# Peptides against a protein of PDB entry 3B8E: the designs that were tried, part 76

Target 1, 230 residues: chain A of PDB entry 3B8E
Amino acid sequence: PFLIFIIANIPLPLGTVTILCIDLGTDMVPAISLAYEQAESDIMKRQPRNPKTDKLVNEQLISMAYGQIGMIQALGGFFTYFVILAENGFLPIHLLGLRVNWDDRWINDVEDSYGQQWTYEQRKIVEFTCHTPFFVTIVVVQWADLVICKTRRNSVFQQGMKNKILIFGLFEETALAAFLSYCPGMGVALRMYPLKPTWWFCAFPYSLLIFVYDEVRKLIIRRRPGGWVE

## One batch from the design tools (peptide; made by RFdiffusion4, then SolubleMPNN)

Design b2_p15_2_s3 (from b2_p15_2, 12 letters changed)
Fold by OpenDDE base, seed 3:
Structure b2_p15_2_s3 (fold): chain B 230 residues (1-230), chain A 15 residues (1-15)
Amino acid sequence: as target 1 above (230 residues)
Amino acid sequence: EERVKEIQKLLEELL
């Protein structure tokens, strides 16, 4: 999010404090829960990793995490961001380069896509209105990310949901997200306006997309062992 | 809805 904020010079889509809540709050327990996942049924049929040649983090893993899944996750967040700004009169094309004027407190006549003028205070309200739905979108997508990370080759339907710590992690991150979104005073403390409950559903297509994409990928790996998709 | 309005008011006072 912050990279696109700089490169495209758009209003800040996700606050720094909100990013910290993701990295330290909603991601930590789910990530730890993966250490307690049951081994895949074929693990004993795999050769041991050679520590001299096989990196723990390889290019394929980086490509999957950042190049594919991470991009879908970012697209989900930005979709939510652009929808909110469009509902408030700022079309995506109009946001390009707007940051400089948007963040200037002395400019009180920034025009939207319809010629309406916005004061600095009004613009900051709209900006902070984007932070919470963007955050919630990330959390909803993280549900899919966590579930797909359970296995490398087996389908989630083959592995099942037997990891109680992972299930706890999903509830914990969701409860934390709800707390940060709806607890009185969090809006002031975190610069996150409360979101309408409908915004939770805006992320579901992206979560489903990630899940379907990974299940198809795993299916291809199972049918063509040693293929380029591994 | 009432809580949202209170938070909005507080944010407006801080801006």
Scores: peptide ipSAE 0.012, ipTM 0.427, DockQ to the pose 0.037
Fold by OpenDDE base, seed 4:
Structure b2_p15_2_s3 (fold): chain B 230 residues (1-230), chain A 15 residues (1-15)
Amino acid sequence: as target 1 above (230 residues)
Amino acid sequence: EERVKEIQKLLEELL
């Protein structure tokens, strides 16, 4: 998100506070819960990793995590961001290069895509209105990410949802996201303005996409062991 | 456009 903010010079899609809420709040318990996941049914039939040659984090894992899943997550967040700004009169094309004028507190006549002028205060309200739905979109996409991380090769349907700590983590991150989004005073304390409940559903297509993508990937790995997808 | 104007009006009332 922050890289696109710099490169495209768009208004800030996700605030530093919301990033901290993701990294220190909603991601911690789910990530820890994976340590309690049951081993895949075939793990004892696999050859042990060679600790001298095989890295725990390889280029394939980085490509999967950051290059594929992370990109789908980012697309989900940016989709929500662009929809909210479009609903407030700022079409995506108009946002390109707008950051400089958007963040200038002395410019009170920034025009939207329809020629409406926006004061600095109005623009910041709209910006902070984007932060919460972007955050919630990331949390909803993280549900799929957490579920797909349960296994490397087996389908989630084969592994099942037996990890009670992981299930607890999903509820905890969701409850925390709801608390941060709707608790009175969060708009002042965290600059996280409340969102319409409908915004929670904006991430669902991306969560489904991640899930389907990973299940297809795992299916390919099972059918063609030693392929480039492994 | 009408929705944008409505939102703008609401923002002006809040500010």
Scores: peptide ipSAE 0.016, ipTM 0.497, DockQ to the pose 0.024
Fold by OpenDDE base, seed 2:
Structure b2_p15_2_s3 (fold): chain B 230 residues (1-230), chain A 15 residues (1-15)
Amino acid sequence: as target 1 above (230 residues)
Amino acid sequence: EERVKEIQKLLEELL
């Protein structure tokens, strides 16, 4: 998100406070919960990792985490961001290069895609209105990410949802996201303005996409062990 | 403008 903000010079899609809430709040308990996941049924049939040749974090894992799943997460967040801005008169193409004028408090006549002029205060309200839905979108997509991280090869349907700590983590991150989104005073304290409940559903297609993608990946790995996809 | 006013009103009710 921050790289696109710099490169495209668009209004800030995700606030620093919301990033901290993700990293320290919603991600911590789910990440810890993975340590309590049951071993895959075939783990003892695998050869031990060679510590000299096999990196703990390999290029495939980096490509999957940052290149594939991370990109789908970012696309989900940006989709929500662009929809909100478009509903408020700012089409995606019009946002390119707009940051300089957007962030200037002395410019009170920034035009939207329809020629309507926006004051600095109005623009900042719209910007902060994007932060909470972007955050919630990330949390909803993280549900799928957490579930797919349960296994490397087995389907989630084969492994099942027996990890009670992981289930607790999903509820905790969701409850925290709801608290941060709807608790009175969060707009002042954290610049997290409340969102309509319908915005939670905007992330579901991307969450489903991640889940389907990973299940297909795991299916390929099971059918062709030792392939490029593993 | 109406959308901004709606958001402002919601914020005034909650903050």
Scores: peptide ipSAE 0.016, ipTM 0.537, DockQ to the pose 0.032
Fold by OpenDDE base, seed 5:
Structure b2_p15_2_s3 (fold): chain B 230 residues (1-230), chain A 15 residues (1-15)
Amino acid sequence: as target 1 above (230 residues)
Amino acid sequence: EERVKEIQKLLEELL
């Protein structure tokens, strides 16, 4: 989000405080829960890692984590961001380069795509209104990410959802996200303004996409062992 | 609390 903010000079899609709430709040318990996951049925058929040739972090892992899954997460967040701004009169094309005028407190006549003028305060309210739905979008997508991380090769349907700590983590991160989004004072304290409940559903297609993508990937690995996808 | 209510009102007007 921050890289696109700089490169495209768009209004800030996700606040720094909100990012910290993701990294320190919603991600910790789910990540810990993976330590309690049951071993895959084929784990003992795999050879041990060769410490001289096999890196713990390889190009495939980086590609999967940041290049593929991370990109889908970002796309989900940006989709939500662009929809909210479009509903408020700012079409995506109009946002390009708008940051300079958007962030200037002395400019109170920034025009939207329809010629409506926006004060600095109004613009900041709309900006901060985007932060919470973007955050919630990330949390909803993280549900799928956590579930796909249960296994390396087996389908989630083969592994099942038996890890009670992981299930607890999903509820905890969701409850925390709801608390941060709707608790009175969060708009002032964290710039997390409340969102309409409908915005939670905006992320579901991307969550489903991640899940389907990973299941297809795992299916390919099972059918063609030793391929570039493994 | 008053500021939160103002923000909520503004959000209801804008969204």
Scores: peptide ipSAE 0.017, ipTM 0.524, DockQ to the pose 0.079

Design b2_p15_2_s4 (from b2_p15_2, 12 letters changed)
Fold by OpenDDE base, seed 2:
Structure b2_p15_2_s4 (fold): chain B 230 residues (1-230), chain A 15 residues (1-15)
Amino acid sequence: as target 1 above (230 residues)
Amino acid sequence: EKKVEEIKKKLEELL
């Protein structure tokens, strides 16, 4: 989010405090919960790791975790951001380079894509209205990310949802997201204005995409062990 | 344009 903010000079899609809430709040308990996941049924049938060739964290795992899955997650957030701004008169193309004028408190005539002029205060309300649903979108996508991280090779349908700690983590991050989104005073404290419940569903296509992608990946791994997809 | 104007009016009422 922050790199796109700098490169494209768009209005800030996600506040700094909200980023900290993701890193320290919503991500920590789910990450710990993965340590309690039951071992895969096939783990005892695997050959010992070759210490010369097999990295502890392979480049493929890094590429998928930080590249492919991370990109889908970011796309979900930005999709929600662009939809909200478009609904408020700011089309994605018009946002390019707009940040300088957007953040200037002395410019009260910033035009939207339809020629409507927006005051600084009006623009900031719209910006802060984007922070919460962007955050919620990340959390909803993280549901799929957490679920797919349960196993390396087994399908989620084969492994099942037996880890009660992981289930608790999913509820905890969801409850925290709901609290931050709807608790009175969050608009002042965290610049997170409340959102309509319908915005929670905006991320579901991306969550489903991650889930389907990983299930297909795992299916390929099961059919071709030692392939480039592992 | 009408939708944007309605949103703008709602925002002005909140300011």
Scores: peptide ipSAE 0.017, ipTM 0.514, DockQ to the pose 0.023
Fold by OpenDDE base, seed 3:
Structure b2_p15_2_s4 (fold): chain B 230 residues (1-230), chain A 15 residues (1-15)
Amino acid sequence: as target 1 above (230 residues)
Amino acid sequence: EKKVEEIKKKLEELL
């Protein structure tokens, strides 16, 4: 989010404090819960890892986490951001290069895509209105990400949801997201304005996409062991 | 502050 803010010079899609809430709040407990996941049923059929050649974190895991799943997650957040700004008169094309004028408090006549003028205060309200739905989109997509990370080869349907700590992690991140989204004063403290509950559903297509993508990937791995998809 | 709150309410209605 912050990289695209700089490169495209668009209004800030996700606040720094909100990023900290993701990194330290909603992502930490779920990630720890994976340490308590039950071994896959076929783990004893795999050769032991060679500690000299096989890294715990390999290029394939990095590619999956940051190159594929992380990209889909970011796209979900940006989709929500662009929808909110478009509903407020700012089409995606109009946002390119707008940041300089957007962040200037002395410019009170920034035009939207329809020629409506926006004061600095009005623009900042719209900007902060994007932060909470973007954050919630990330959390909803993290549900799918956490679930797919339970296994490398087995389907989630084969592995099941027996890890109570993982279930607790999903509850915790959701409860934290709800707290940050709806608790009075969060608009002032965190620049996170409350959102309608309907925005939680905006992320569901992306969560489903990640889930289906990973289940298909795992199916291919099971049918073609040692293939390029592994 | 009142105007900001009014804009906030309108935006909450749009969301």
Scores: peptide ipSAE 0.016, ipTM 0.527, DockQ to the pose 0.115
Fold by OpenDDE base, seed 1:
Formats: structure tokens, C-alpha cells, sequence
Structure b2_p15_2_s4 (fold): chain B 230 residues (1-230), chain A 15 residues (1-15)
């Protein structure tokens, strides 16, 4: 998000504090929960990796984590961001290069795509209105990320949801997201303004996309062991 | 609380 903010010179889609809430709040418990996941049914049937030739983290894993899943996650957040701004009169094309004027406190006549003038205060409200849905989008996508991380090869339907700590992690991150979204004062403290409950659903297509993508990937791995998709 | 309510009202007007 922050890279696109710099490159495209758009209004800030996700605040630094919100990013920290993701990294420290929503990711920690889920990540720890994976340590308590039940082993895949075939894990003991797999040959150990060769410690001399096989890296623990390979390029394919990095590509999946950052290049594929992370990109889909970011796209989900940006989709939510662009939808909110478009609903408020700022079409995506109009946002390009707008940041300088957007962030200027002395400019109170920034026009949207429809010629409506926006005061600095109004612009900051809509900007901060984007932060919460973007954050929630990340959390909803993280549900899929956490679930798909249970296994490398087995379908989630084969592995099941037996890890109570993972379920607790999903609950915790959701509860934290709800708390940050709806607790009074979060708009002042964290620049996270309350969102309509409907905004939670904006992330669901992307969460589903990640889930389907990973299930298809795992299906390919199961059908073609040793393929480039592993 | 007043600021939050004002923000909520502004959000309702904007969203």
C-alpha cells in the first residue's frame, strides 16, 4: 500500500498505525497458531529435505507468499480503497498525482471527478474512512491465508479445522478488527473511522480467490508431484 | 465522544 502511495502519488490508503495493527495485532496470534496445527497425514511419509541442496525457504515459496498471495491481498485492499473513494466522487484516474493537493491544509477546494469541492477536513475524513475498510479487507483475506497455510499439499477439506488455537486466532483477529473498527475514539487514536458492516463483504471475493487459488495449487501438486508449483 | 459523533455524522453524509 505505501509503495503505491508513493509511486502513484495517491491519498494514503493505509496509515502506518494501521499497518502496525496488522503486523503486531492480527498476524501474531494466527502465526503462532500454526505451530499447533496437526501434521499433514503424509508428512512422515515424505523424505526429509537434503540440508545441503534443499533450502528451507525456496524461491517458489517466496513467490507464493509475496508475489502471488501478497499481491492478491494488496489488490483486495486497493479495490476496497478505490471503491470507497469512487463512491465519494474520486475516481481512480483522478487520484493519480492528487496527494500533494490532498494533503495541503490550505487547499479547501480540491475537486473530485464530478467537480465537487472538498475541504481539507472532508478529504481527511474520506481518507481515514478508507483506512478501516482496507484494514478489515486485509484481515478478511488473512482468514484465507491462515487457513491455506495449514497444509502444503493436503486440501483444507482433508486436513479439517481441528486446531482450536487457529480458530481462536481467527476469532482474535476478527475481534480486534471489529474493536478497531467500531470502538469509540479509534478515529482519533488510530485514524480508523467506523465502517458500515457491508464493507466487510468487499474482501470476501479476494479471500475466496486466495482460497480457490491455493486449493487449485495444492490439487496440482497432488496430481503432479515435483512440479514447478511446489 | 462529540468528535466521534461528529465524525460519524460526517461519514453518514459522505458514505
Amino acid sequence: as target 1 above (230 residues)
Amino acid sequence: EKKVEEIKKKLEELL
Scores: peptide ipSAE 0.015, ipTM 0.474, DockQ to the pose 0.080
Fold by OpenDDE base, seed 4:
Structure b2_p15_2_s4 (fold): chain B 230 residues (1-230), chain A 15 residues (1-15)
Amino acid sequence: as target 1 above (230 residues)
Amino acid sequence: EKKVEEIKKKLEELL
């Protein structure tokens, strides 16, 4: 989010405090829960990894985590961001290069895509209105990410949802997201304004996309062991 | 456009 904010010079899609809430709040418990996931049905039958040649983190894993899944997550967040801004009169093309004028408190006549002028205070309300849906979108996409991370090769349907701690983690991050989104005072404390419940569904297509992508990937790995997708 | 104006008006009322 922050890189696109700089490169495209768009209004800030996600505040730094909100990013910290993701990294320290919603990601931590789910990530720890993966340590308690049951081994894949075949993992104990595999030869041990050679610690000298086989790195724990390889280029393929980095590519999957940051280049593929992370990109889909970012697209989900930005989709929600652009939809919110478009509903408030700012079409995506109009946001390009707008950051400088958007963040200037002395400019009170920034025009939207329809020629409507927005004061600094009005723009900041709209910006902070975007932070909550973006955050919630990331959390909803993280559900899919957490579920797919249960296994490297087995389908979720083959592995099942046996890890109660992982299930608890999904509920915990969801409850935290709801708390941060709807608790009184969060607008002042975190610059996160209340969200219409319908915006929780904005991320579902991207969560589904991640899930389908990973299931297809795992299916390919099962059918063609030793492929570049492993 | 009308929706944007309505949103703007609501924002002005909140400020």
Scores: peptide ipSAE 0.015, ipTM 0.487, DockQ to the pose 0.023

Design b2_p15_3_s1 (from b2_p15_3, 12 letters changed)
Fold by OpenDDE base, seed 2:
Structure b2_p15_3_s1 (fold): chain B 230 residues (1-230), chain A 15 residues (1-15)
Amino acid sequence: as target 1 above (230 residues)
Amino acid sequence: DKVLEILKKLQELLA
């Protein structure tokens, strides 16, 4: 998100505070919960990795985490961001290069896509209005990401949802996200303005996409062991 | 209200 902010010179889609809330808040318990996941049924049937040639973190894992799942997460966040800005008069194409004028406190006549002029204060309100939904979108997508990370090869339907700590993590991150989004004073304290409940659903297609994608991937791995997808 | 005012001032300093 920050790279696109710099390259495209768009208004800041995700604030530093929201990033910290993700990294230190919502992701901690879910990530720890994976350590308590039940072993896959076939784990003892797998050959041990060669520690000299087979890295624990390999290119395939990096590609999966950052190149595939991470991109889907980013797309979900940006989708929400662009929808909010479009609803406020700023179409995606108009945002390109707008950051310099957007962030200038002395420019109070920045025009939207429809010729409406926006003061600095109004622009910052809509910017901060984007931060919370982007954050919530990441949390909603993380539900799917956490669930797919339960197994490397087995389907989630085969593995089940027996890890109570993981379930607790899902509730905890959701409760924390709700608290940060709706608690009075968060707009002042964290620049996280409250969002309409409908914005929580904007991420659902992306969560479903991640889930379906990973289940298909795992299905391919099970049918073609030793393939490039593994 | 006073806490919110302090937080607002902090936000302005961090802006």
Scores: peptide ipSAE 0.012, ipTM 0.400, DockQ to the pose 0.029
Fold by OpenDDE base, seed 3:
Structure b2_p15_3_s1 (fold): chain B 230 residues (1-230), chain A 15 residues (1-15)
Amino acid sequence: as target 1 above (230 residues)
Amino acid sequence: DKVLEILKKLQELLA
């Protein structure tokens, strides 16, 4: 989000405080829960990793985390961002290069895509209105991400949902997201304005997409062991 | 009122 903010010079899609809530709040317990996941059925058929040659974090993991799953997460977040801004009169194409004027406190006549003028205060309200739905979108997409991370090659349906700590993690991150989104004063304290409940559903297609994508990937790996997909 | 004051201070700190 912050990279696109800089490169495209768009209004800030996700606040720093909101990012911290993701990294330190919603992601911590789910990530720890993976340490308690049951071993895959074929784990004893795999050779032990060579500590000298086989890194814990390899190019495949980086590709999955940043290149594939991370990209889908970003797309989901930006989708909600663009929808909210469009509902407020700012079409995506109009946002390109707008940051400089958007963030200028002395410019109180920034025009939207329909010629309506926006004061600095009004613009900041709209900007902060985007932060909470973007955050919630990330959390909803993380549900799928956490579930697919349970296994390397087996389907989630083969592995099952027996990890109670993982289930607790899903509940915890959702409860925290709801708390941050709806607790009175969060708009003032964290610049996380309350969102309409409908925004929770906007992320569901992306969550489903991640799940389906990874299940297909794992299916290919199972059918063609040692392929480039693995 | 005290809670609101704390929240405002928090906002200033996080701004």
Scores: peptide ipSAE 0.018, ipTM 0.496, DockQ to the pose 0.032
Fold by OpenDDE base, seed 1:
Structure b2_p15_3_s1 (fold): chain B 230 residues (1-230), chain A 15 residues (1-15)
Amino acid sequence: as target 1 above (230 residues)
Amino acid sequence: DKVLEILKKLQELLA
């Protein structure tokens, strides 16, 4: 998100505080929960990794994590961001290059796509209004990400949802997201303004996309072991 | 009021 912010010179879609809330708040417990996941049924049939030849983190894993899943997550966040700004009069094309004027507190007449002038304070309110839904979008997408990370090859339907710690993690991250989104004063403390409950649903297509994508990937792996998709 | 004060302090720390 921050790279696009710099490259496209758009208003900041995701603040530092929200990033910290993701990294330190919503992602830790779920990540730890994976350590308690039941082994896949075929785990003992797989040869151990050769530490001399096989990297723990290979190009395929990096491609999957950053190039595929991470991009889908980012797209989900940006989708939410653009929708919110569009609803507030700022169409995506108008946001390009707007950052300089947007962030200038002395410019109080920044025009939206419809010619309405926005004060600095109003612009910051709408910007920070984007941060919370972006954050929530990431959390909702993380549900799918966490679930797909339960297994390497087996379908989630084969593995099941028996890990109580993982389930707790899903509730914890959701509860934390709700707390940060709706607790009074979070707008002042964390620049996380309340979001309409409908914004939670904006991420669902992307969460589903990740889930379907990974299930298809795993299906391909099961059908064609040793393929480039592994 | 105390909550608001804590929140303001958090804002200052995170600013």
Scores: peptide ipSAE 0.016, ipTM 0.490, DockQ to the pose 0.035
Fold by OpenDDE base, seed 5:
Structure b2_p15_3_s1 (fold): chain B 230 residues (1-230), chain A 15 residues (1-15)
Amino acid sequence: as target 1 above (230 residues)
Amino acid sequence: DKVLEILKKLQELLA
């Protein structure tokens, strides 16, 4: 998100405080829960890692984590961001290069795509209104990301959802997201204004996409072991 | 109220 903010000079889609809430709040318990996951049924049928050729962190793992799944997560967040700004009169094309004027507190006549003028205070309300739905979108997409991380090769349907700590993690991150989104004073304290409950559903197509993508990937790995997709 | 005050101070430091 921050790279696109710099390159495209758009209004900030996700605040620093919100990023900290993801990194320190919603991601920790789910990540720890993976340590309690049951071993895959075929683990004893796999060849051991070759310590001379196989790195623990390889190009394939980096590509999967950052290049594929991370990109889909970012797209989900940006989709929500662009929809909210469009509903408030700012079309995506109009946002390009707008950051300089958007962040200037002395400019109170920034025009939207329809010629309406926005004060600095009004613009910041809209910006902070985007931060919470972007955050919630990331949390909803993280549900799918956590579930797909349960296994390397087996389908989630084969592995099942028996890890009680993982289930607790999903509820914890969701409860934390709801608390940060709707608790009185969070708008002032964290720049996280409350969102309409309907915005929680905007991320569902992206969560489904991640889940389907990873299940297809795992299916290909099972059918063609040692392929470029592994 | 104390939690909100701490969060406001944190927000100011991170802004």
Scores: peptide ipSAE 0.014, ipTM 0.467, DockQ to the pose 0.034

